Peptides against a protein of PDB entry 8BZL. Designs and how they scored, part 79

Target 1, 228 residues: chain A of PDB entry 8BZL
Amino acid sequence: SYDRAITVFSPDGHLFQVEYAQEAVKKGSTAVGVRGRDIVVLGVEKKSVAKLQDERTVRKICALDDNVCMAFAGLTADARIVINRARVECQSHRLTVEDPVTVEYITRYIASLKQRYTQSNGRRPFGISALIVGFDFDGTPRLYQTDPSGTYHAWKANAIGRGAKSVREFLEKNYTDEAIETDDLTIKLVIKALLEVVQSGGKNIELAVMRRDQSLKILNPEEIEKYV
Target 2, 242 residues: chain B of PDB entry 8BZL
Amino acid sequence: SRRYDSRTTIFSPEGRLYQVEYAMEAIGHAGTCLGILANDGVLLAAERRNIHKLLDEVFFSEKIYKLNEDMACSVAGITSDANVLTNELRLIAQRYLLQYQEPIPCEQLVTALCDIKQAYTQFGGKRPFGVSLLYIGWDKHYGFQLYQSDPSGNYGGWKATCIGNNSAAAVSMLKQDYKEGEMTLKSALALAIKVLNKTMDVSKLSAEKVEIATLTRENGKTVIRVLKQKEVEQLIKKHEEE

## One batch from the design tools (peptide; made by RFdiffusion4, then SolubleMPNN)

Design b1_p13_1_s4 (from b1_p13_1, 9 letters changed)
Fold by OpenDDE base, seed 1:
Structure b1_p13_1_s4 (fold): chain B 228 residues (1-228), chain C 242 residues (1-242), chain A 13 residues (1-13)
Amino acid sequence: as target 1 above (228 residues)
Amino acid sequence: as target 2 above (242 residues)
Amino acid sequence: SDRREAIRESLYE
């Protein structure tokens, strides 16, 4: 019998392949997203890049468009597929609608893509969750999360990957209006959250910052250390 | 756990793709392939295992494939799978050239194949390719480049790396001896011989058992050259004298 | 065992 990848319901109503895909996400390094007042911040646990590896080719945070970026946790190859399709959609939207996508729109697109892979014969679910952040055209900062099932929600702050539980617990305690009052405080919050699970401090953290009407900025290690 | 071992393109309860892992394990038993990036070029060195006297065609290169004028690759794993993938790489490169009237950027060619590999891990009725590849190339965007891809569809750029048998040991040696920013093609060749000598399960390294290709730029053109046996012999001899 | 673990870890980011 050809082992067709079939996502089917169990007798108790579970989609095991989706649940197992969620377990794949937990094997990924931690990613954190926080929405500030006029800033969105993504932080990720940086895997120790092998000394001889080109750092350019190791990216856990990527731009989908000028106004949207994404961090993921889970299968790297799966993520590439999702990212590429999302980028194409962002460009298509600009061409057809003559405006950049809203963060919700592109999130929904990604979610729909994932959902289809849970229902299509001969396809396994994507083994990734994603944090999608950016600004809508009206300048509103947004943070969304997607999971392998295709479910998505808007968040003030959230985390995915191996240390997500601990990071979320931290954020639940420390995310306040005061904590995100300034851009710097928001960045600091993300760093502190990641430090709950990341070993060796700021050296193992990558941060992406998007401010209102500004392009995505990846902070260098020196910049990160200023917030530690 | 064993129930998921035989199924392709499905997650285990722990979120693992066992067939991908097993494919990668299988590659660990294949002949060693090494890639080293230098300032003035990039090279591939591969173990030649099939030395059959009755082979009619003297394969100048069994494991190193020219993809286009600016890229070559080496393969570790199942030969039949490798042939399919290398042919696909050539087709992708040619289609790109036809469409855009310029050579495909190195990373784009790598990613195109990686997308195919990934698909074979996600679509039912398919098994992962039992092949890892090293890519060497030059383009106007990044200059000389070295990439590695695996059955998962994952890839990365490298200064130096190794796939196949004893790859971990080889990588460790490369980490020790590779000097970033100071690597010449000459030094890279010497390093390749050094690493192969230690990682190949042979008592003595011979030129018959090693294939080496270099990619350089001469007069604004990419030159891909497979070293002659005599040249490889000289490299080995030099190493033995050090 | 170490190699197998390394393979497994390499698949996830």
Scores: peptide ipSAE 0.427, ipTM 0.808, DockQ to the pose 0.755
Fold by OpenDDE base, seed 3:
Order: structure tokens, then sequence, then C-alpha cells
Structure b1_p13_1_s4 (fold): chain B 228 residues (1-228), chain C 242 residues (1-242), chain A 13 residues (1-13)
């Protein structure tokens, strides 16, 4: 019986498994998201890919739909489950509602999924946080964050993972209207933010850019170096 | 703390899944399995540890399993867990074939099993599978492929990799000798023998202690072949002469 | 020690 009660309240009202899942997130590499005026940018610390490993199979940034992408920090296997479910929901929504999901909608879906895994007997929380970015149908750029608890909020800029605190501190100081005035400046802001925690410059950074009415673009290392 | 070690897979205060880590540690004690991707094929090489004279020869392969016409896998870890997972792989592949009237893409089969593995790390009353797998396959999307999966449900594509005993040393050797873009199946076989000879805890490598399977394309069809003992002997002999 | 650390690191991204 007790083996089923994975996530329970402590006497002081804490959900330890949720808190511990948040610690799992901190073991992940850093991800940063920034909402610009007409652009959303995700940046991640690139893990050193083993020499013989296929880079195609190592992704920290993924598309959920044509108008939504996500970066995560934490347990990779857990992330895959969340991503797959989110993708299915995005497609389902297109079929049933005949419109793409809003960024808020899909975030809420993911958050609800995570929350259920904090409350359901016999399930541990997901060990991931996610930055979800994209454009609503009206062309409004959006950035959301969700954590293992299933909470979510909208952000102008945020970071998750190991170096999140330092990156957030940087963003709090440097995120201004001037800093995001152009797409290029917004990208530069993300790179600068990541460089607070990433060693060896642009070679260890992966960037995804989504502009209004454009598809997700993953920048190649050469493109990233232009901003450094 | 030991309290988190004895229960179902739960997070430690540090955010660790100890049961998953322990499962992966257990695999480190299993027989060595190698996978090498070549331009004209892909191979699996596995250590045979249980050579019992009374073992019925009907078991052509202890560690290498054909999954479908286009894929095979090798296992390192708990045999019973391996049997369950390999059976599941076959079922998934068959269900896909029935549903779509085409073979399942290699990565999709791998991910389907990885989702199951992940579930056994997240749902109560379940323990992680104590098994890592190497997958070899061919599909029309990516051609020849090599994948590795572990108890966590993580997977990755590889040009060459190793699981089981002395896997780290084997991977290091593969990194040194693997020539990207120039690897033939013949050279891959030679490399496999070389690495196994150095990583297996045996005084002398013998054909009876090694299983090798190759996956190739012939006339637009995938051919999965387990090498005969004589063929393996020849490979070993060739290595000894070098 | 190094192996255990590698295992641990491999689980997170």
Amino acid sequence: as target 1 above (228 residues)
Amino acid sequence: as target 2 above (242 residues)
Amino acid sequence: SDRREAIRESLYE
C-alpha cells in the first residue's frame, strides 16, 4: 500500500517528491528563453556529444507544433514523454478546434499533466522544467515556464537548469526594451545570458529562433558566432 | 540515503533516481556488447558468458535477437528482463506492421520501448529494467542505424558504442580506431574483434565466446545474419596474425 | 567513481 504513495505531503505541508524533482531539474544543463518584440528565442547549453554519438538524437530544444517550441532541463527520458504528449495534444487541437494551440493552452496542458503526476498514486513527478515559446494566431510572441509541480507562468525572459540563477540575474539587469528592440539584439541578449554560465563560447550553445509567421530555425554554429 | 534505495523509484533529496543508477551499474557487470555502424552494414558483437556444455545448441544466439526483418538487438543485463523487453519489441514491431502495412522505422521502435522503460522508472510498484540494449537496423528514412538504450529510457544513435563489462574502455578504443566515412563492414568486424579481445576478461578470445550478427542490404532486402563459428574463428585468426 | 558519475550525468540534460 505505501509503495503507491510516492508523492505525499510532509507534516509541514511540503511535497518532497516535487521539491526533489526540482533538484533534478537543477542537474540539467541551462536553458534560457527570451521574448522579443517579434521574435522568441531559446538558448541552451549544449552538452558535449560523444565523438561517436549521432548529434541528431541529442536534442534539448524541440518543436511541439509549427508555432510552438520547447526547451527543457532535467531528466531526458521524462522530457520525451512530456514532449510526445504535448505534440499529440497540439495535433488533436488542430483537428478538433481547427486552429493551432495557443502557447498558453499547450503550456496549461503540460502543466496539468505534470500536476496529475504529483497527485496520482503510484506516480512520481516529472523531473523536468520547460520553457515553452511560440506565437499565438494573432502574432503575439509568448514565453511560458512550467516546473515539476505543474505550475506555469508567462515571462518576458527566464532560465531553467543548473545555471538558471545566474542567467536570471543577468536577464533581470539587462532585459530592457532597448535590448530587445530588434531580432538581432534579442538573439544577442540570449547569447550573452548563456555566456554567464557556459564556458568556451558559442561552440557550446544551441539557439532556436522563431519569428512571426516563420518556422522554427535552429542556428548553426557559424550563425551563432556572428552574434558573439 | 538508504531509504530511497529500498523503495520504488523515487527522487532522492538531491534529485537522483538511485534505482535507475543502480540498474545501470548492474549492467556494467554484464557481458560486453558492441555495435558498429559501417557504410555497407551494421553489426553487433556480444560476449557469450554462459557456455554450458549441456545447453541445447538450439539457442543460436544468447544475446542477439532478431526483432523483425529489418532490425536486431543485443542485450546487456538481467536475462529475464531482456526476454520481456525483446518480446515487447517484437510485439510493437508487429503491431505497427499490421496497422500501417509497412515496417516500423528503427528509431520509432527504439523510442517505443524507451517509453516503456521510462514508465517503469516513474510508476509505483515498478522497478527499472536492468537491461541496456543495442539496436541495429535499416529503414528507408535513415538507412543503416545503431542505437543504444538504457534503464532510464534514454537512447541515442551511435556510429559505434559498447554496453556491459568494460564498456568505457571499449568506447575509448572505438573512438581511437573508428574512421568516420571509411568504415566498411569488413573493417568493422575486424575492429569488433580487436576491441573484444582487449575488453573481455579472457586470456584468449575464442569463437565460442563471441556472437556476431551483421545487418546488410542485398537486392533491396535487409539480411540479418549471425556469423557461424567458423567465420568468427577466421576473424579471430586474422586478428592474431596482425 | 568516474563511471558512477558518468551514469549520473547521462540521466540529465
Scores: peptide ipSAE 0.427, ipTM 0.802, DockQ to the pose 0.761; fails the geometry check
Fold by OpenDDE base, seed 4:
Structure b1_p13_1_s4 (fold): chain B 228 residues (1-228), chain C 242 residues (1-242), chain A 13 residues (1-13)
Amino acid sequence: as target 1 above (228 residues)
Amino acid sequence: as target 2 above (242 residues)
Amino acid sequence: SDRREAIRESLYE
């Protein structure tokens, strides 16, 4: 059966394992990314953390380098593998080229990694999509999205995971130059977008903000409530 | 939907990895293992199911494994898989020590094994390991730590958790009685006995059926100790008197 | 069934 073969095309040209990996992504909680003028913002639906679980070990948003961060949706263990490889590549690039990676470069690296896992009979695709945000060395904010197929595109705004459709619809309607005119407005846009799918308001949202020439900042719940 | 459960490295149409789910389900039938983090130490408590009088080897610890001087683990699931993984943990820890001349940080050891577990869910010709692990340890970065990992290669840090048989009920009890910031090793031991007494499928809790190990710091050194049967008996007796 | 669902949910983030 074509649907069980990892790297076999169906008669109609489908790679079913890649499509099914995309379904795995939809089981993940929602993540949203927005590129502002001088800011990039990642917002995620906070998974209900068990009371006795250490929150430090539950991360949907992670840094790949000082100038790049990533949010993912899908299989958590798969994400860790991708993140680790990306981090190694970022460090390697700094050592060999003596400059940090561009956001596009590291996105392409991740995409290529994913693609290779779609073309080997001995490997299943990664069950994750990722939003990759950051700043290039010239100060340009960037947002990229990758999926299990290894495709990647640049975005002004995008969403992945369970509620991605609703969030994207919201962003398509509300993403304007006026809506991202300031850093605060950009953050507010992300929160409003997430509130389309997240229940119980700001308590279930995690936000990461990267401004030009600044490090990644994870907002605390009080800071998030300011925008709600 | 079960037509996709025979292959280890394929997604179902719904994006599920059935072999991973089934491995995790199998672990639910294994002996119970508890971990509890305290301010002054961390402990593992494990159900000992295979007590046979004809066993030649006096297993001091059947379910609890020392990994290095600063870490130990407990296992729930397939014994053969557990042996392979615990050996791998020891090798990883040793290689790190040789390379860096310092003990491997606890989380790094856990993640290294989790990467292996994940690989067995993604690469063809392999099946998931049918094992969940609890890790206890100390390092200079985070102090006392408790981790849990599963067949998917996922892991998390915990203040208290349980794997194996009746784990959900045990976790519920731990949530009720665990006092954050006020947990001593002594109180943790008492809590472990309390939870095991209620969750183990035994008529009467006995020291023969329970293994307990503690990890503490003494004079700037980590001490991993498996409690003697007499000590466990005393803990059980104390619980019965309350 | 609840346990199975919990397992499934635990795999995805």
Scores: peptide ipSAE 0.445, ipTM 0.812, DockQ to the pose 0.768

Design b1_p13_1_s4 (from b1_p13_1, 9 letters changed)
Fold by OpenDDE base, seed 5:
Structure b1_p13_1_s4 (fold): chain B 228 residues (1-228), chain C 242 residues (1-242), chain A 13 residues (1-13)
Amino acid sequence: as target 1 above (228 residues)
Amino acid sequence: as target 2 above (242 residues)
Amino acid sequence: SDRREAIRESLYE
């Protein structure tokens, strides 16, 4: 009888499977999200891609829709499931409501999905946290974070993964209105934040930028080096 | 190794539902939530534990949720579970409104959710929700109302009650200070601050750590208002001067 | 222990 992965309460009121899923997230590479005035920026620590691996297959940053993208930390396979379901929901929303999802909406969807996997028989929690960024239809930049429990909150800036604590500490100190006054400054803030935990400088950083009314742009290494 | 009855919430040989008990234990570690019924309104007061500098100051009450025009709730326990339940409450209320063309009575909404909670304690493959709720509302049947529900699906109406951390102590204080029939909303607010000041594990009560919502009737309409930080500060200051 | 007992009692009212 396969021990059915059941998330149950401990006598002390803990959901151990959720806590363990959070530990799985901590094993993931660091991801950072920052909301600027008219920009949202995601930064991720690049995994050492084996020389023979196609760089295309290891993306920690993905688009959910034209106006929403996410970065994740934790189990890659779990992330794929969440991403796919989120994408389907984004498309469904466009068809049924005739408008793109708000960042909050899709975040809530993902959060609800995660929560269900903490309360369903035979299912384990998703071992992923996500930073979800984008623009609402009114042009407001948004940043949300979700964890394996299904909890979600809106943030000005946040980090997930192995180096999240250090990065958050940096952001708490350095995130100011002045620091995000321009798009370039916002990007620079993300890079500086990641450099707290990433070794070997800009070569190991992947950055994605979404500006108002613009598509997701992945910065190339040369562009990143201009900000270092 | 305490073998968690890892299975569906089932009865122990002693007739206990351990998963429900454990869910309630989890709630005991959550931030304190108070509800007080007054003659001219109802209030919720909740502890705000995590003030993160990087949170987006969206005027989102962390622990107090508007359900419809006539009801709000406060939550103690697992936040993600709370989000699911509060969403369900909103859906239930909306479906009722659409079906009957009138707002759902307060107790009926509470009962509907409690049935869901109960189901999660009885049906296989589900765990209890790790959430207790306080409900405040107004309806034409009973006027201002305060309810409490827990993971078992049990609920009750209250004049004043508390859930979460140090709830027992808070309830004791409420019992001592609550004046039946003479409670104004103003007095209720003062009482809430008094109780929170004693029950919260903080050296000094600050406005940033307390969320308060009031439900009143103005010109035949229900008004749900979250107090501004400045208003809460004034309440705290007044308490300190007493 | 007191809290646990209170929880237990609350379930069986």
Scores: peptide ipSAE 0.225, ipTM 0.580, DockQ to the pose 0.087; fails the geometry check

Design b1_p13_2_s1 (from b1_p13_2, 5 letters changed)
Fold by OpenDDE base, seed 2:
Structure b1_p13_2_s1 (fold): chain B 228 residues (1-228), chain C 242 residues (1-242), chain A 13 residues (1-13)
Amino acid sequence: as target 1 above (228 residues)
Amino acid sequence: as target 2 above (242 residues)
Amino acid sequence: MKEALEAAIESLY
């Protein structure tokens, strides 16, 4: 029985597998999310794509629904499972409730999924954190973060992954009402934040923007360079 | 460290999945498999190691498996694991066809298997599959495609790649010689032979030690063909003359 | 071999 319990309490009350999953997140590429006034922006550190690799298959930002997108840090294969489950839930919600999910709803769903994997026998935690952004039906922009434990919180701005500490420190200093006054300024803030940990400028950044009542837009490198 | 090595796939204190890493290490000792995407087709080339005189010459490909009419794969790693996964791929493809009355898109088939692989890294009582796969295929969405998947359930699309023994060296060579946008199937075949000749731990490359399959489109149909030994010999001979 | 493995391991994240 004990061998089946992967995630158990230590004598000092810690869930080591959850903590170690958080270490897996720290090995992941840095992701940043910022909530603006009428915009949400996700940025991710592009891992150097191997010369012969198809860039199409290396995406760190994905849509969960028309009004929600997600970036993650940690194990890519784990992330795919979470993304797929979330997408199914988004569609199910539309069918059963006849409305799209709120960003909080889908975040809570993902968080609950993660939490179950910290408590279920024979399952290890997901080795991912996620930044979930989008718009509620009322047009309110939202940013949430989830971690391997299944906790979630709403944020104005946040970062996850390898360079998260530095990026977060930057955001704490530079996130002001003035800094997010316009969509362009919000985008610039995300780029500047990522540049704290990314050396090669706009070529190594993946950036996605969602505006109210608009679909997710992934910026090309040329568009990103305009903000640098 | 030993505490995390001997049991169910769990995280190390550093956030590593050692059982997955060890599976990947095991694959590094397997026979070499290459995949190359061309403008007019895609190919797999695999090292054949089991050449026993007493082996009944059954014309079956040892390392290259047809999955459906539009896809094939090659395997590096544990043979028994490979058999399970290739059978699962066939079943997934067939179920999709029956359900939707159209062939499964290439990436979707790859993803479906990768989800299974991932599950074997996350659920207790299971070990990771000790297998990496190269997938070649054609679909109406992306045309000719080449994918690689590993024991973690991670996958990626590639123009050219290698798994198994000396894969790093092979990939390096492919990076040097692969000409994007100018790769014909003919040139891809030549490149495959060139790379295998340098990366296989054999004194001399022979047709007996190499399996090659090509996937092309003819008259609106996918054609998967395993090259005959004579054809492979000709490719090797041509390489030796250059 | 080690470099390839390291690269492969890094690709997990």
Scores: peptide ipSAE 0.278, ipTM 0.706, DockQ to the pose 0.875
Fold by OpenDDE base, seed 1:
Structure b1_p13_2_s1 (fold): chain B 228 residues (1-228), chain C 242 residues (1-242), chain A 13 residues (1-13)
Amino acid sequence: as target 1 above (228 residues)
Amino acid sequence: as target 2 above (242 residues)
Amino acid sequence: MKEALEAAIESLY
């Protein structure tokens, strides 16, 4: 098999293709996730949707299941593959275990998928990071991040993509118990965080909210402007 | 930087897939293809470059392919790659029909091919397809639809778009002249001719150099029709008179 | 042509 190993260790112990995949993530639109008390919120920088583009097909936030949604930064085509696999797993889990996945479970699944693509000969890493939010069956809100390497961690708040550094700095300063005391405040925090890097206000933000025992809600631009 | 230019399916230090970018560049030199969504139909318009008098097979449509009864596509890029992808689209559509006893939804067909394209950017020993596609179709879920896909496996829905040579200029013109909610197929055809006339590097637009297909609904059935040369001539003539 | 290509490349992410 002439399959040249794509992801190999450098002499100094680096997996360059994984590192470069992380650079691909940094080229992606900014995404932010915040865990509130009884709410999880995802926000994504909308690229200026071309006037002639169908907004339906330009979604950076997607549902994986009724209790889990995901935002990503990096290669959109790569993300679609991950999303599809995750959705299948969520449904499979419901069929086999008779319960929805925990947010940690599906995150681990995605992470494992990514990791395999860093170790399989003839495959490049996925050029995406993901913020995965949702509720466990017990009603606990969760936020996880995964990167191209297949690592994942739980977060109170985090950001990925080109503006992630600035957004994280904002969150580090402004994420307090008071700031997430209510659902509305939590939403406001996400919007404010994104506005650190997004130009032209609420029109360029995609925002998804999942409240306890409620389905994913994508906010319309008018709803977003109420929090600005 | 040059070391990463020649290898397929690898990231550059900057997180770029150069082979995908180069494929897109190659497509930029291909013949122009336009798609326009109207209220009562959707159309594809494509540049014909190979007019060889000695071609025995009257290629009625060199760049526009019927995929099934409800969908068609146009291609910009490497012809051989296009043939493979269009054949795959037909196979996917047929397999779906056989399995579910209903036509494949438009977006699902597009997505299925895009997953294949994406795979050719991620799996070793493969190169990206040097092809972008425009898809037109109708289904019961979303009605008339227009999609664009690129070598990366990315796709999007459009009201109007262009691929191939001078695509950016074409898109700009479409943005200026496309009126959302008011676009009839007739108006869309006129707009297509207008844009092609400005974007094709020809002194005079001729019907021989343009292929146009329309997708409409008649009596609850999808009708895909390639316009006859005379019809295209009339459209061009009308444009010249305005 | 360069602008079109740049826009297309940006659309990858």
Scores: peptide ipSAE 0.366, ipTM 0.796, DockQ to the pose 0.880
Fold by OpenDDE base, seed 5:
Structure b1_p13_2_s1 (fold): chain B 228 residues (1-228), chain C 242 residues (1-242), chain A 13 residues (1-13)
Amino acid sequence: as target 1 above (228 residues)
Amino acid sequence: as target 2 above (242 residues)
Amino acid sequence: MKEALEAAIESLY
């Protein structure tokens, strides 16, 4: 059965394990990314943290470098592996090239990593999609998305995870130059987009912003509520 | 042999890793282990199921393992898998100590093992480990800590949690009775006994069926202590009197 | 036990 083979094409050209990995992504919490004029914003549906769980250990948005951050949907353990490898590459790039990675570069690296896991015997695909945002050295904000297959594209705005369809539909309607004219408007756009699928408002949203020449900032719930 | 490569855990059509799920199910049938974080320490309490009178070795602890001077763990699941993982934890901790001349931070040790667990779910033609772990420890970064990890390679920090048989019920009880910021080690011990008494499939809780370890700081040193049977008996007695 | 398992499975994602 071709569905049980990791790296074998079906007669009709399907890589079932890649397709099934995409289904794993759909089980993940919703993440949204928006590129503004001088800001990039990531928002994630906050899963109800168990009452006794340490919130420090539950993060859906992480920094890859000072100028790049990532949100993901899908298998958390898989994501950790990808994140760690990406971080190492970012540091390696700084050492060897003496410049931070471009957002495209690190995305391509992650995509290549994922692709290899679709083609190597004895390895299953990564069950994650990622939204990668940041700033290039020239100050240009970037947003990329990658999936389990290792494909990647640049976006103005995008969403991944269980509620991605609804969020994307919202973004397609509401992403305009006017809607991202200011940093605050861009943040509002992300929050509104997530509210399409997240119940109970700002308490269930994790939001991160990166402005030009600034580090990643995770907004606290009070800050998020100001935009709702 | 190429045949083993085909045995890597794979996705179902629905995006599920059934071998991981089955491993987690197996753990649900294992003896109960709980951990509780207090202001002045952290504890592990575990069900002791293998009480055989003919066992020559007085194992001080069947399910609680000292990892280094600052950390211990408890295991739920396949014993053989647990032995492999606990040994690996010790090796990781030791290698770190040798390399950096300081003890490994608690979360880093947990993460290192979790990466191994994850690997067994993604490549190498191997099955997931049928083991969940609770970790207790102290480090200079975060102080007293409690972590839980599962066969997938996921982990999290906890104030209190439970793995193994009747873990859901135990967690519910912990949620009800755990008082954040007010939990002393003494109260944590009492809570542990209370929860075990209700969640263990025994008619009567006895000291012979319970292992408890505490991790505290004394004079700037971590002290890991397994409670003596008499101490556990006293805790049980106190609970029965309440 | 089933609920605990389901919750644990959901936590994978």
Scores: peptide ipSAE 0.361, ipTM 0.781, DockQ to the pose 0.892

Design b1_p13_2_s1 (from b1_p13_2, 5 letters changed)
Fold by OpenDDE base, seed 3:
Structure b1_p13_2_s1 (fold): chain B 228 residues (1-228), chain C 242 residues (1-242), chain A 13 residues (1-13)
Amino acid sequence: as target 1 above (228 residues)
Amino acid sequence: as target 2 above (242 residues)
Amino acid sequence: MKEALEAAIESLY
């Protein structure tokens, strides 16, 4: 059956393994990204951490470089591979070009990596989508999304994972220039968007904020509750 | 026949490459792209399907890619495959420029990519690219040019052609209305709108759903320009009044 | 669409 073929087109032109990888993403925890004027914000739904699990070990938001961070939805193990490759590329770029990567550059790198895994025999697609945010060297905030197929686009705001539809619907209604006029309003927008799908308020949300010329800041639960 | 459907680079007993055919099937479901060669320029017109409110406006062209100063392309098919191929086109063009200190001839760039496409149909461990491309360009050898390539690595020069959804109907219309030797860029633009209006599965053609790029020569330089939405609106309006 | 595809396939050869 073509459904099990890793790199084979179906007679009707489908790549079923890529489509199934997208279904894997939908099983993942919800992530949201918003580009503000001088801020980028990532939010992720925290899965109920098992009582005995160290909460620090389940990070769904990670830095790729000083100017770029990523959230993902889907298979955590797959994400680790992508993250590691991306980090190496960021460092390599700094060494070779003597400048940090642009957000678009590293997104394209990740997208190309994913695409190769959809076309190479013996390799299944990555079961992850990613939101990649950061600042270019000129201080421009950027948000990109990439999916298992290797497609990528620039966004003002977007969401991935199980609750992505509801979150996107919220963002489509509420993302305005007024809603992102300040850093605080931008953060509030992300939190409100996540609350469409996350129960029990700020305790189940992970938030990361990157402001222009500042390092990635992960907000603690107390800081998140101030915006709720 | 079914056993050979799953083998990417092997002939069927009938001498068919089913994976290439299936890639072409996938392209048939993609948004329409058309190209028209005129005496004073070439154009690409592409259907824009991804209209989302949250998309960043910085992305001016979804389906039309600038390759170098003298060439652009449009793609029909799998976007991720298209991104890889368009990047490769840019790299090939740059390497040629560095090596020879002149821009790569249009056909040579097309051929170089087609060789890559062909390799993915012949050598094991890879699937065909699910992408067809239209290329527009100018060089000192042949002037304005329009090419089409498919997943097999086959290519050809065209005066006018179409790929993607309803491509056959579009090509038929182009054959009827294309006036050889008399085609101006202005008339080509009008023809593009006419064809898209009939081939796109939309009740009414809107500027939001169409991307158009023109390639012209001004003062001995190639100019690649993506038309503004307002300009496309004017073209549509003019068509509706005819 | 079928005719277009058939024509494209024929062009392979």
Scores: peptide ipSAE 0.281, ipTM 0.744, DockQ to the pose 0.098; fails the geometry check

